# Peptides against a protein of PDB entry 5A53: the designs that were tried, part 71

Target 1, 230 residues: chain A of PDB entry 5A53
Amino acid sequence: LVENVKQALFIPGQSCNKNLHDIMVDLSALKKPDMKRFNRKNDIHPFEDMSPLEFFSEKNDCSLMVLMTSSKKRKNNMTFIRTFGYKIYDMIELMVADNFKLLSDFKKLTFTVGLKPMFTFQGAAFDTHPVYKQIKSLFLDFFRGESTDLQDVAGLQHVISMTIQGDFQDGEPLPNVLFRVYKLKSYKSDQGGKRLPRIELVEIGPRLDFKIGRIHTPSPDMVTEAHKKP

## One batch from the design tools (peptide; made by RFdiffusion4, then SolubleMPNN)

Design b2_p8_3_s2 (from b2_p8_3 with H2E W8L)
Fold by OpenDDE base, seed 5:
Formats: structure tokens, C-alpha cells, sequence
Structure b2_p8_3_s2 (fold): chain B 230 residues (1-230), chain A 8 residues (1-8)
């Protein structure tokens, strides 16, 4: 049994500002057509009460949610939430650093809506460290798109790169995750009368450096249930 | 493994 494509719901929190709104618009554009956005602010505090998010998950049939909030302690905070059976599976706060770039900051390249991005992960901790494993799992799940038997390489337009910013030891603050989006651009290079196919990666945005905040992890039982295949 | 969004 193949599940339908996971839908994402983007929720402006009460403290959502213009920058977060713009970031929300740009990040959600990468999730089209499998995305909904609320136009109104909602007073949601997911680490205090998860019930409003569970309600929104069920009501909107969205198993992915992103809450946009900002405070002095958690500036430009994107809380990524996943649900299983409309119950909270996991949550992670990813705070966008002030050096962010919007799609408007890059050369406007048209992209086809609905194409699945390729992911690249840089940093061993994405495979070993629980928090970075969760981030990897989250982003792969968030942008998974349709399960096509044929990953037609010809359909690959986007590369999403996620890089852990530097090395760290146990007990040290977790390095930021650098989120970058590239478009594959095909060129015909005329070199000496031979047209060679050239592929270049062109950054298209958004450019986001994520500082890791609070995390909620699922129970072992919920992990087992959520990974069961028929 | 892919994460399901709904129980079986």
C-alpha cells in the first residue's frame, strides 16, 4: 500500500514577522503542489501544547507542518512537525540565521512545480548523531514527493544541499545546518567545434542557515508503528 | 525506511 504524497501545512505563529513570512513563501514554493499556507496568524506553542497542531494535521490532512515564530531567544524559528495518525511524531526547531537569502536575491530561474529534488548531505553526523539523523529524515520526508518507480534523471531539476557547519564533539553546541538549493542548468559548450553537454549547479535559493533548537522525539512504539510496511 | 503518516 503506497501512501499519498505527504502534504505540508505552513502556519504563521502569532510572532511571525515579514522575514519569516517571506522565508515561508519561498520554502513552501519548493513543496508545491503539496502545500497549504495559512494566511492568518495562529497562537500555537507546540512545546507547551501539541493539541492545536494535531487538530490542524487532521483537519487539513497534512502530516507535515511548519510553524513560523520569532522571539529574542528563538529568532526566525521554523518548527518542523511530522504527524503519524494525526498525532505528533516528531518536532524540531530550526532557527534561520540573519544571513538568509530569498528567491528574489537570486537570478529568477523558472522551475517546474512538482519535481522531486535530489538531496545531498555533507557531514558524517547526518548518519550517526540522533539530531542530525532526525533532520536528514525530516527533509527527505518533507520533499519526498511522488513515489515514481523511474527516477527519470531527465526530470531532475533541483539539488538540495544540507551541510553541517564544522566539526563538533560530544557535549558541544550542535553546528548549524546550511540549507542550499541549486538548479541543474544544462549548457551546450562549444569547445573547438564540439558541442559538449555541460551541467552546472546554479544556486536559486532560498539560502538558509539553520540553528538547531528544541526537539521532540517519538516514543519507540510510535517509531515501530510508523515504519511498519504492509 | 520511509515514514508512514497513517497507521496500517
Amino acid sequence: as target 1 above (230 residues)
Amino acid sequence: SELRSKPL
Scores: peptide ipSAE 0.612, ipTM 0.955, DockQ to the pose 0.925
Fold by OpenDDE base, seed 2:
Structure b2_p8_3_s2 (fold): chain B 230 residues (1-230), chain A 8 residues (1-8)
Amino acid sequence: as target 1 above (230 residues)
Amino acid sequence: SELRSKPL
């Protein structure tokens, strides 16, 4: 049994500002058509009370949620939430650094809506460190799209690159995760009268540097249940 | 492994 594509709900928090709204619009555009977005601010504090998010998950049939908030302590904060059976599975705060770029900052390229991106992860910690493993799991799950047996390379339009910004030791602050989005541009190059197929990566945005904030992790039992295969 | 959104 294959589950339907996970739907994402983007929620402006009470402290959502113009920059966060613009980031929300651009990031949510990559999740179309499997995305809903609220147009009104909601006063949600997920690390204090998770019940409003569980309610929204169930009411909207969205197992992915992104809460947009901003404060002095947590500027440009995107809280990514996943649910299992409409109950909170995990949460992570990813704060967007001020150096962000919007889709409007890049050359507009046409793209097909609904195509699954390819992910690339740079940094060993994505496979070893629990926080970066959660981030990897989250983004792969968030953008998984339809399960196609044929990853037709010809159907690949987007590459999402996630890079851990530098090395770190135990007890040090976790480096930012650099989020980059590229479009594959295929063309024929003429080299000496031979038309060779050429592929280039063109950055399309958004460009986001994520500072890691608070995390909620599932119970071992929820992990077991959520990974059960029929 | 893939994460399910709903129980079996």
Scores: peptide ipSAE 0.608, ipTM 0.953, DockQ to the pose 0.932
Fold by OpenDDE base, seed 1:
Structure b2_p8_3_s2 (fold): chain B 230 residues (1-230), chain A 8 residues (1-8)
Amino acid sequence: as target 1 above (230 residues)
Amino acid sequence: SELRSKPL
């Protein structure tokens, strides 16, 4: 049995502002059609009580959730939540830095809704460091889309790049993760009568620099259960 | 490995 595509629920928290709303709209556009958004603000504090999120996961059949909150301590905070059996699997706070760019800040390029992005990860810590492993796992899971036997490279439209901003040592603050979205643009160059196919990456947005906040990790038992293959 | 959303 192949699981259906994981649905994402975007939840405005009580402190959700215009900037977070705009970020939510733009990021959620990349998850269409497998996305729901609440129009109402909800007072949810997931690191104090997870029960409301479990309730929303079950009620909406969404195993992916994003809570949008903002405070002085945690400005432009996107809490990414995953559920397993409608129970909290993991959570991570990713705070969007003030230098963000919206889709409207880029040249409007048409894109096909529902095409899977290709991911690129820059930084060894994505494969070694527990927090960056969780981020890598989260984003791959979040944007996986429908299981297709053949990734038609001809259908590849989007590249999502995630970069760890610089090197860090043990005990140092974790560098931001630079989230960038590109469209593959095919050009025919006419150079000397030879039409050479040229592919360019064009940034389409949103552009988000994520500061890492609080994390919740699953129990070892829940990890084992969630990774069981039929 | 892929993370499942529901138990088997």
Scores: peptide ipSAE 0.608, ipTM 0.954, DockQ to the pose 0.926
Fold by OpenDDE base, seed 3:
Structure b2_p8_3_s2 (fold): chain B 230 residues (1-230), chain A 8 residues (1-8)
Amino acid sequence: as target 1 above (230 residues)
Amino acid sequence: SELRSKPL
């Protein structure tokens, strides 16, 4: 049994500002058509009370949520939430660094809505460290889209690259995750009368450097239930 | 493994 495509709900928090709104618009454009956005600010503190998010998950039939908040301690904070049976499965705070770039900062490239991105992960910790494993799992799940048996490689238009910024040891602060979005651009090169297909990666945005914040992890029982296959 | 959004 294949589940329907997971829907994402983008929620402006009470402290959402213009920069966070612009980031929300640009990131959510990559999740179209499987995305909803609230136009009103909501006062939600997910690490204090998760009940409002569970309510929104059920009411909107969205198992993916992103809460946009900003404070002195947690500037440009995107809280990514997943639900299982409309209950909180996991949460992670990813704070966008001030060096972000919007889609408007790049050359306008048309892209087909609804195509799945291919992911690349750079850094061994994405496979070994619990926090980076959660980030990897989250983004793969968030952008998974429709299960097509045919990964038509010919339909691949987007690459999302996630890089751990540098090495770290136990007890050190966790390095940022560099989020980059590229479009595959096909060229016909004419070299000596032979048209060779050339593919180039062109950055299209948004460009986001994520600082890792607070995390909520599911119980082992919930992990087991959420991974059960029929 | 893929994460389900709803129980079986």
Scores: peptide ipSAE 0.609, ipTM 0.954, DockQ to the pose 0.933

Design b2_p8_3_s3 (from b2_p8_3, 3 letters changed)
Fold by OpenDDE base, seed 1:
Structure b2_p8_3_s3 (fold): chain B 230 residues (1-230), chain A 8 residues (1-8)
Amino acid sequence: as target 1 above (230 residues)
Amino acid sequence: SELKSKPP
């Protein structure tokens, strides 16, 4: 079963600013060619009314959405939304910390569009804690790309690293998730007449530290329907 | 295809 690649829609909210626009452009570049962007601001409040997002999901044929908003309480907020049958499945607010870096802050490297990234997750809570399990599921789903039977090692160009920033106990605020993007760079090292293949990870950006905000979780029935193999 | 940017 070749599952169709999930399409992403990036939506500037009414409070979207230049920094959020730049973050949106850089993050959406990693989802090419399977992305759309709105150029106009839309007044959407997903935790008050989800109907506009369901409409956009259906009319644009996008099962992934990212809403860009900013306020004093929720600065640089990226609301990630997934739909199933054009109905809201889940939502999570991820607020970008002020220490973010754009692609322009790194050495420009040429990359091939459409290559599937490899993911790495650092922190036990990604497998045990419900919020971090949702984040792991979301990012894997968001960037999964085409299901190719042969993971041609020749097709691996990007590594996305997600790290929980430190340990935490029950009742403590959830640590940030550190989002990092690396390119695999092949070098021919000439050491003593032997060309040894060397691979290095080079950070290419964007660099985003995500503070966790509000969450909407699916009903048990929606979970069952979404996991049914056709 | 043209993007649908407004709900009804």
Scores: peptide ipSAE 0.022, ipTM 0.639, DockQ to the pose 0.041
Fold by OpenDDE base, seed 3:
Structure b2_p8_3_s3 (fold): chain B 230 residues (1-230), chain A 8 residues (1-8)
Amino acid sequence: as target 1 above (230 residues)
Amino acid sequence: SELKSKPP
């Protein structure tokens, strides 16, 4: 089954600022060519009314959306939305901490556009805790790209690392998720007349620490429908 | 086609 590549729509909210715009540009660059960006601010409050997002999903043929907003309570907030049949499936607020780094803060590296990243997840809660399971599912879905049957190891260029920042117990605030992007760089080392292949991970950005905010979870019925194999 | 960026 060749799953169609999910298209992403990046939406500046009314409260979108320069920092959020820069973050949006950099994160969306990883989703090229399967990405659209709005240039105009839109007054959308997805936890109050989801209808504008459903309209945008259908009108733009985008099953993935990211709304960029900022307030005193929810600074640098990226609301990630997924739709199924152009209806809201799930939503999660991920607030970018002030320590973020842009692509311009790293050494510019050439990369092939459209290559599927490999994901790494650090933290047991990504497999056990419902919120972190949703985050894992979201990011895998967001960046999955074309299901090429051959993940040709030769085509592996990017690694996205997601780490839960420390341990936590029930009733404690959920730790941040550390988002890091690396490029695989191959070198031929000439060591003693033997060319040894060397691979290094080079951070390319953006560097984002996500604080978890509000969540909308799908109904059990929507989960069942969304997981039906065509 | 221009993306209609506003709901009706």
Scores: peptide ipSAE 0.018, ipTM 0.622, DockQ to the pose 0.039
Fold by OpenDDE base, seed 4:
Structure b2_p8_3_s3 (fold): chain B 230 residues (1-230), chain A 8 residues (1-8)
Amino acid sequence: as target 1 above (230 residues)
Amino acid sequence: SELKSKPP
């Protein structure tokens, strides 16, 4: 069963600013061709009323949404939303720290659109802590490309690295998640007359440090339904 | 685990 690639909708909120717009453009470029962007600002408050997002999910056939908002309390906030059957499954606020870098801050490299990235996760909490499990699940789901039967390593162009910034104990604020994007550069090195294949990782951007905000988790019933194999 | 979207 070839699962259809999940489509993403990027939505500027009413408080969307230039920095968030630039971040939206750069992050959404990694989701091409499976991405739509709204050009108009929408007054959406997903933790107050989810119904506008369910409407947009259905009308645009997008099971992934990203709402771009900014306030004094939640600066550079990217709310990631997933839907199941056009109903809200989960939501998470990820606030981009001011130290972000855009694609323009890196050396321009040739990019093939539509290639599935490989993910790396650094931090045990990605497999143990509920919030970091949700983040891991979200990003894997968000950037899952076409399931080509040929899982040929030959098609690997990009690596997305996600790192938990330091250790934490119960009751402490959750550390930021460091989001990094690398391109695999293949070249032949000449060492002692033997041309050996060499692969290097080159950072291509964007560079984003995510502060974790509010979370909505699915009901146990929705989890069970979403994991049912047809 | 990755969310399986049921087609409508």
Scores: peptide ipSAE 0.021, ipTM 0.546, DockQ to the pose 0.586
Fold by OpenDDE base, seed 2:
Structure b2_p8_3_s3 (fold): chain B 230 residues (1-230), chain A 8 residues (1-8)
Amino acid sequence: as target 1 above (230 residues)
Amino acid sequence: SELKSKPP
């Protein structure tokens, strides 16, 4: 049973600003066509009351949500939410650092909408540390797209790289996650009269450094239900 | 592990 592609809903919070709006537009462009975006600000505080998000999940048939908020404590905050049966499964706050770059900051390259990105994860903690495991799971789930049997390199257009910024020990602040997007560009190299295929990675944006904020984790029962194969 | 969005 191939699961349907998960739809994402992008929600401007009440404190959403121009920078967050621009980030939202650019990040959501990577999720097309499986993306909805609200134009109006919504006063949602997901760590205080999750009910509005569950309502939006059900009403919009979106199992992925991103809430855009900004405050002095949580500047440029993207709260990523997943639902299971329209109930909150997990949440994570990822705050975008001020050094972000938009798609407009890069050389515009045309891309086909709806192609599944390949992910690369740099940092052992993505496989061992519960928070980074959740981030890895979230982004893989968020951008999974259609299950193409042919993960043929020929169909690969985008690479999303996620890097943990440095080493850390227990009790230390969690390093940022560096989010980078590349396009595979095929060239014919003329080397000594032989045209060899050459592939280059070109950064296309957005460029986002995520500071980790608050997390909500699912109950063990909900984990079991969400992973049951039919 | 893949998270399901809906119960079967």
Scores: peptide ipSAE 0.109, ipTM 0.721, DockQ to the pose 0.896

Design b2_p8_4_s2 (from b2_p8_4, 4 letters changed)
Fold by OpenDDE base, seed 1:
Parts: C-alpha cells; structure tokens; sequence
Structure b2_p8_4_s2 (fold): chain B 230 residues (1-230), chain A 8 residues (1-8)
C-alpha cells in the first residue's frame, strides 16, 4: 500500500502577525508541493473547540494543519495538528522564539522542490519522553513525502536537525527544540591530485527555536485505529 | 481521500 503523501494546511489565526506569516511561508516552502495556505485569517481556538479544524481537514483533504497565532502568553505560536479520518488525532503548540531566522537571512541556495529531507534528532528524550516522542513523530510524519523504495543518496538534498536544548530533570520545564535546516553541498576538493568528494552542510533556514506549549494526545482507541494496517 | 496513513 503506497501511502499518499499527507497534505499540510497552513492557517493564519486571527492574531497572526507579519513575523508568523513569514515563518509560515518559509516553513511551508519545505512542504511543497504538498502544502496549502490560507490567505484569510481564521478565528480558531483549537484547545477550546476542535470542530473548525476537523471541518478544514475534511474540506481541504489535509491531515496535517498548522495554525499560526500570537499572544502575550503564546507568542509566535505554531499549533501543529494531525487528523485521522478528519478527526483530531493530536495537537501540539510550538512557539517560535524571537531569535528566529528566515530563509532570506541565509545565502540563497537553489534547491529542488519535493525532495525528502533526512532528519537527525539530538537528545535521548526524543526516544523516551512522551512529549519529545510526539514531536519526533510529528515532524517525521509532516515531512515524510512520497514513499520511494530507494533513498538514493543522490536524492538527499536537505537535512533537518532537531535538538533538545540542554538536559532536564523530571518536573523541570521542557527545554526548547532547536530546528535547523541544512543543504548538502558537494565540493570537488583537489587536494593532492585526488578528487575527494567533500560534502558540507550549509544552513539554509529557517532557523527556529521551539518552545513547547499545550498538547492534546489521542485517545487509546484512536491510537489503535491509526496504527491498524489496512 | 487521505487514506489511513499510518502514523509513524
């Protein structure tokens, strides 16, 4: 069963500002061609009422959604939503810290649209802690792209790095997740007459530090249904 | 119709 590539819908909330819009544009560019963006602001409060998101999921045939909102309490908030059967599966608030960098802040590099990124995760909590496991699952799911049999190394253009910022103990605030995007750049180095292929990682942006906010987790029944092999 | 895409 070739799973269809999940489509993402980016939704500006009523409180969406220029910075969030720019972040939305840049992050959504990594999801092309499997991305839609709304041009109109929508007054959606997913932790109060999820029904509008379920409606948008179904109407737009998008199982991935990102709601862009900003308030004093939740500045530059990207609410990532996943649906299953057009019903809310999970949600997580990821607030972008003020130190963000846009694609325009980096050297413009040409990239092919639609190539799958490779992910790297730094921090043991990505495999053990429920919240970071959800983040890992979310981003892998969000950027999975088309199922190709051969991950041709030749097709690897982007690396997305996600790092937990520092150690933490139980009961402490969850560290931010550092989101970084790199392009693989091949150089021919003529050192000593041997052309050694040199691969360098060049940061291309966006650069986002995510502060973790509110989370909605699926019911055990929804988990069971979502993991059922057809 | 986004079919039952397995969550990773």
Amino acid sequence: as target 1 above (230 residues)
Amino acid sequence: LELRSKLP
Scores: peptide ipSAE 0.029, ipTM 0.684, DockQ to the pose 0.220
Fold by OpenDDE base, seed 5:
Structure b2_p8_4_s2 (fold): chain B 230 residues (1-230), chain A 8 residues (1-8)
Amino acid sequence: as target 1 above (230 residues)
Amino acid sequence: LELRSKLP
């Protein structure tokens, strides 16, 4: 079963600012060509009313959405939304910390549009804790791209690293997720006549530290339906 | 047509 590549819609909310816009542009660049961006602000409050997002999902044929909002309580907030059958499946607020870096803050490297990133996850909670499981699932789904059988290692250009910032116990505030993007750079090192292929990871941005906010989880029925193979 | 993709 070859699944179609999920399309992402980036939506500036009414409170979207320049920083969020820049973050949106840079993050969405990693989703090209499977990305749409709205140029106009939309007054959407997904945790109050989800219906506008469902409408946008259907109208734009986008099963992935990112809403860009900012408030005193939820500064630089990226709400990641997934839909199933144009109905809200899950949502998560990920607030970008002020220490973010844009693509312009890094050495400009040419990248091929449409190549799938490889993900690395650091932190046991990505496999055990419900919230971090959702984050892992979300980002894997968001950047999955075209199912090519032969992802030849030769086609791997990008590594996305997601790290849980520190340990935590039950009932403690959830640590931030550190989002980092690297390009694989091959060097031919001429060390002593043996050309050993040296691969280096070069950070290309954006650099985002995500603080976890509100979450909407699917009903058990929606989970069952979403996991049914046609 | 949004193909019913299995959500992981």
Scores: peptide ipSAE 0.025, ipTM 0.624, DockQ to the pose 0.219
Fold by OpenDDE base, seed 4:
Structure b2_p8_4_s2 (fold): chain B 230 residues (1-230), chain A 8 residues (1-8)
Amino acid sequence: as target 1 above (230 residues)
Amino acid sequence: LELRSKLP
């Protein structure tokens, strides 16, 4: 069963600013061709009323959505939403720290559109802590791309690294998640008559540090339905 | 046909 690639919809909220717009453009470039962007601001408050997002999911046939909002309390906020059957499955607020870097801040490297990234996760909490498990699931789902039977390593172009920034104990604020994007660059090394392929990772951006905000989790029934094999 | 995308 070839699962269809999930489509993403990027939505500027009413409070979307230039920085968020630029971040939206850069992050959405990694989701091409499976991405739509709205050009107009929409007054959406997902944690107050989810119905507008369900409407957009169905109307645009997008099971992934990202709402771009900014306030004093939630600066540079990217709300990631997933739907199942055009109903809200989960939501998470990820606020981009002010130290972000755009694609323009890095050396322009040519990349092929539509190639799947490889993910790396650093931090045990990605496998044990509910919030970080959701983040891991979200990003893997968001960037999965087309199921090709032959994952030939030869098709690997991008590595996305996600790191939990430091240790934490129960009851402490959740550390930020460091989002980094690298391109694999192959070099032919001519050392000693043996051409050994050398692979280097080059950061290409964007560079985003995510502060975790509000979360909506699915009901146990929705989890069961979403995991049922057809 | 809503392809029930298996959520990972």
Scores: peptide ipSAE 0.060, ipTM 0.673, DockQ to the pose 0.202
Fold by OpenDDE base, seed 3:
Structure b2_p8_4_s2 (fold): chain B 230 residues (1-230), chain A 8 residues (1-8)
Amino acid sequence: as target 1 above (230 residues)
Amino acid sequence: LELRSKLP
């Protein structure tokens, strides 16, 4: 079953600022060519009214959306939305901490557009805690790209690392998720006339620490429908 | 037609 690559739509909200715009540009660069960006601000409040997002999903044929907003309570907020049949499936607010780094803060490296990243997840809660399970599912879905039967290791250029920042107990605030992007750099080492392949990970950005905000979860019926094989 | 992509 060859699934079509999910398209992402990046939407600047009314409160979108320069920092959020820059973050949007950099994060969306990793989703090329399967990405659209709006240039105009849209007044969308997804936890109050989801209908504008469903409209945009259908009109643009995008099952992934990211809304960029900022307020005193929810600074640098990226709301990630998934749709199924152009209806809202799930939503999660991920607020970018002030210590973020842009692609321009790293050494410029060329990369091939359209290659799938490999993911690494650090923290047991990604497999046990409902919120972190949703985050894991979201990012895997967001960056899955074209189904290539050949996971040719030779085609692996990017590693995305997601780390839960510290341990937590029930009832405690959920730790941030550290988002890091690395490029695999291959070197030919000349040691004693034998060229040994050497691979290094080089951080390329963006560097984002996500604070978890509000969440919308699908109904059990929507989950069942979304998991049906045609 | 968005192929009913199975959500993971």
Scores: peptide ipSAE 0.027, ipTM 0.630, DockQ to the pose 0.204

Design b2_p8_4_s3 (from b2_p8_4 with S2M W8L)
Fold by OpenDDE base, seed 1:
Structure b2_p8_4_s3 (fold): chain B 230 residues (1-230), chain A 8 residues (1-8)
Amino acid sequence: as target 1 above (230 residues)
Amino acid sequence: SMLRSKPL
């Protein structure tokens, strides 16, 4: 069973600003060709009413959505939404810190569109803590791309690194998630007449530090239905 | 096709 690649819809909210638009453009470039963007702002408040997102999921055939909003309380907020059968499965607010870098802030490197990223996760909480487990699941699902039988290492172009920023204890504020994108650069080093293959990771952007906001978790019934193998 | 949001 080849699972169809999940399509992402990027939605500018009413409060979407230039910075969020630029972030949306850059992050969505990593999801090409499996991405749509709205050009119009939409007044959507997903934690108050989810029905507009369910409508957009169905109407656009997109199981992944990203709502771009900004307020004093939730600056540069990317609400990531997943749907199951066009119904809301889960949501998470990830607010981009002001230290963000765009693709234009890095050395322009050509990349092939549609190549799957490899993910790396740094921090034990990605495997243990429910919020970070949801983030891990979300990003793996968001960027999974087409099921290829052969993960050709030669086809590996991008590495996405996600790091929990420091340790935390129970009851402490959840540390930010550092999102970094690297390109694998292969070159032959000529050292002493031996051409050694050298691979370097070159940061290509965007660079995003995500502050965790509000979360919606699926009902146990929706979890059961979503996990059912056809 | 029903868009399956199977979490990984």
Scores: peptide ipSAE 0.034, ipTM 0.700, DockQ to the pose 0.231
Fold by OpenDDE base, seed 4:
Structure b2_p8_4_s3 (fold): chain B 230 residues (1-230), chain A 8 residues (1-8)
Amino acid sequence: as target 1 above (230 residues)
Amino acid sequence: SMLRSKPL
């Protein structure tokens, strides 16, 4: 069963600013060719009414959506939405900290469009804590790309690193998630007449620190239906 | 576990 690649729809909200637009452009570039962007602002409040997002999911055949909004309470907010059968499965607000870097802040490296990233997750909470489990699941699903039978290491171009920023206890504010993107660069090193293959990781951007906001979790029934193998 | 989209 070849699962179709999930399409992502990037939606500027009414409060979308220049910084969010630039972040949207850069993050969506990593999802090419499996990405659509709206050029117009849309007045969408997903935690008040989900119906407009379900409509956009169906109309655009996109099971992934990212809503770009900014307010005093939720500055540089990226709401990540997943749908199942065009119904809302889960949502999470990830607010980009002001220390972000764009692709233009890094050395321009050519990359092949459509190659799958490898993920690395740093922090035990990605496997234990429900919120960080959702974040891990979301990003793996968002960037999964085309199922190629050739899981050949030769196709690995990108590494996406996600790190929980520090330790936390129960009842404490959830630490930020540090999002970093690297390109694998192969070199031939000449060490004493032996050419050894050397691989280096070069940061390519964007660099995003995500503050966790509001979350919507699926019902137990929706979880069961989403995990049913056809 | 990755969410499988129901095939349309």
Scores: peptide ipSAE 0.032, ipTM 0.692, DockQ to the pose 0.599
Fold by OpenDDE base, seed 3:
Structure b2_p8_4_s3 (fold): chain B 230 residues (1-230), chain A 8 residues (1-8)
Amino acid sequence: as target 1 above (230 residues)
Amino acid sequence: SMLRSKPL
């Protein structure tokens, strides 16, 4: 069963600023060619009314959406939305901390567009805690790309690392998720006349620390329908 | 064809 690649729509909200625009451009570059961006601001409040997002999902044939908003309470907020049958499945607010780095802050490296990233997840809560399980599912789904039967290891160019920032107990504030992007750089090392293949991870950006905000979870019925194999 | 995008 070859699932079609999920298309992503990046939407600047009314409160979108230059920093959020730059973050949107850089993050969406990793989703090319399966990405659309709106150039106009849209006044969308997804936790008050979801209908505009369902309309955009259907009209643009995009099952993934990212809404870019900023306020005093929710600075640099990226609301990630998934749809099923053009209806809202889930939503999560991920606020980018002020310490972010753009692609321009790193050494420019060429990469092939359309290659799937490999993911790494650091923190036990990604497998146990409901919120971090949703984040893990979201990012794996968001960047899954084309189902190639051959994950040709030779085609791996990117590693996306997601780390929970520290330990936490029940009732404590949820730690940030550290988002890091690396390129695999192959080198030929000449050691003693033997060319040994060497692989290094080079950070390429963007560098984002996500503070977790509001969450919308699917109904049990929507979960069941979404998991039904055709 | 409704590409029913299923969540992973």
Scores: peptide ipSAE 0.036, ipTM 0.684, DockQ to the pose 0.253; fails the geometry check
Fold by OpenDDE base, seed 5:
Structure b2_p8_4_s3 (fold): chain B 230 residues (1-230), chain A 8 residues (1-8)
Amino acid sequence: as target 1 above (230 residues)
Amino acid sequence: SMLRSKPL
């Protein structure tokens, strides 16, 4: 059985501000058509009580959720949640740094809704460190889209780049993850009467630097169940 | 491996 495309629910928390709302709108635009947004603020504290998120997961048939909260300690915080059987699988807090850029800060480019982005990951820790492994897993799962056997390069319009900002040692604060979105732009270059196809990457936004916050990890049993193949 | 959203 092939599962349907995972749906994402974007939830404004009680402390959601204008900046987080704008970020929510722009990030969720990349998940169209497979997203829902709440228009109302909800008082949710996922690291204290997960039950409201499990309820929203089930009620909305969304196995992906993003809670938008902001405080002095956790400014512009996006809590990314995944569910398995409408139960919390994992959670991670990703705080957006103040240097963020919205889609409006970039040249307006039309994009086809529903096309799967290509991901690039920069930093060895995405394959070795448990936190960065979770981030890699999360974003690949979040933007997976339809399972097409044909990775038709002809359909590739977007590249999402995720970069670990510098090196770190044990006991040091985890570096930020730089989230960047590019559109592939095809040009015909006239070089001496030969039309050569030229491809350029154009940043389209949003531009987000994620500071890592709190994490919830699944039980080993839940990992086993969630990775079972039929 | 692919993470499922629902049990088998």
Scores: peptide ipSAE 0.578, ipTM 0.948, DockQ to the pose 0.944

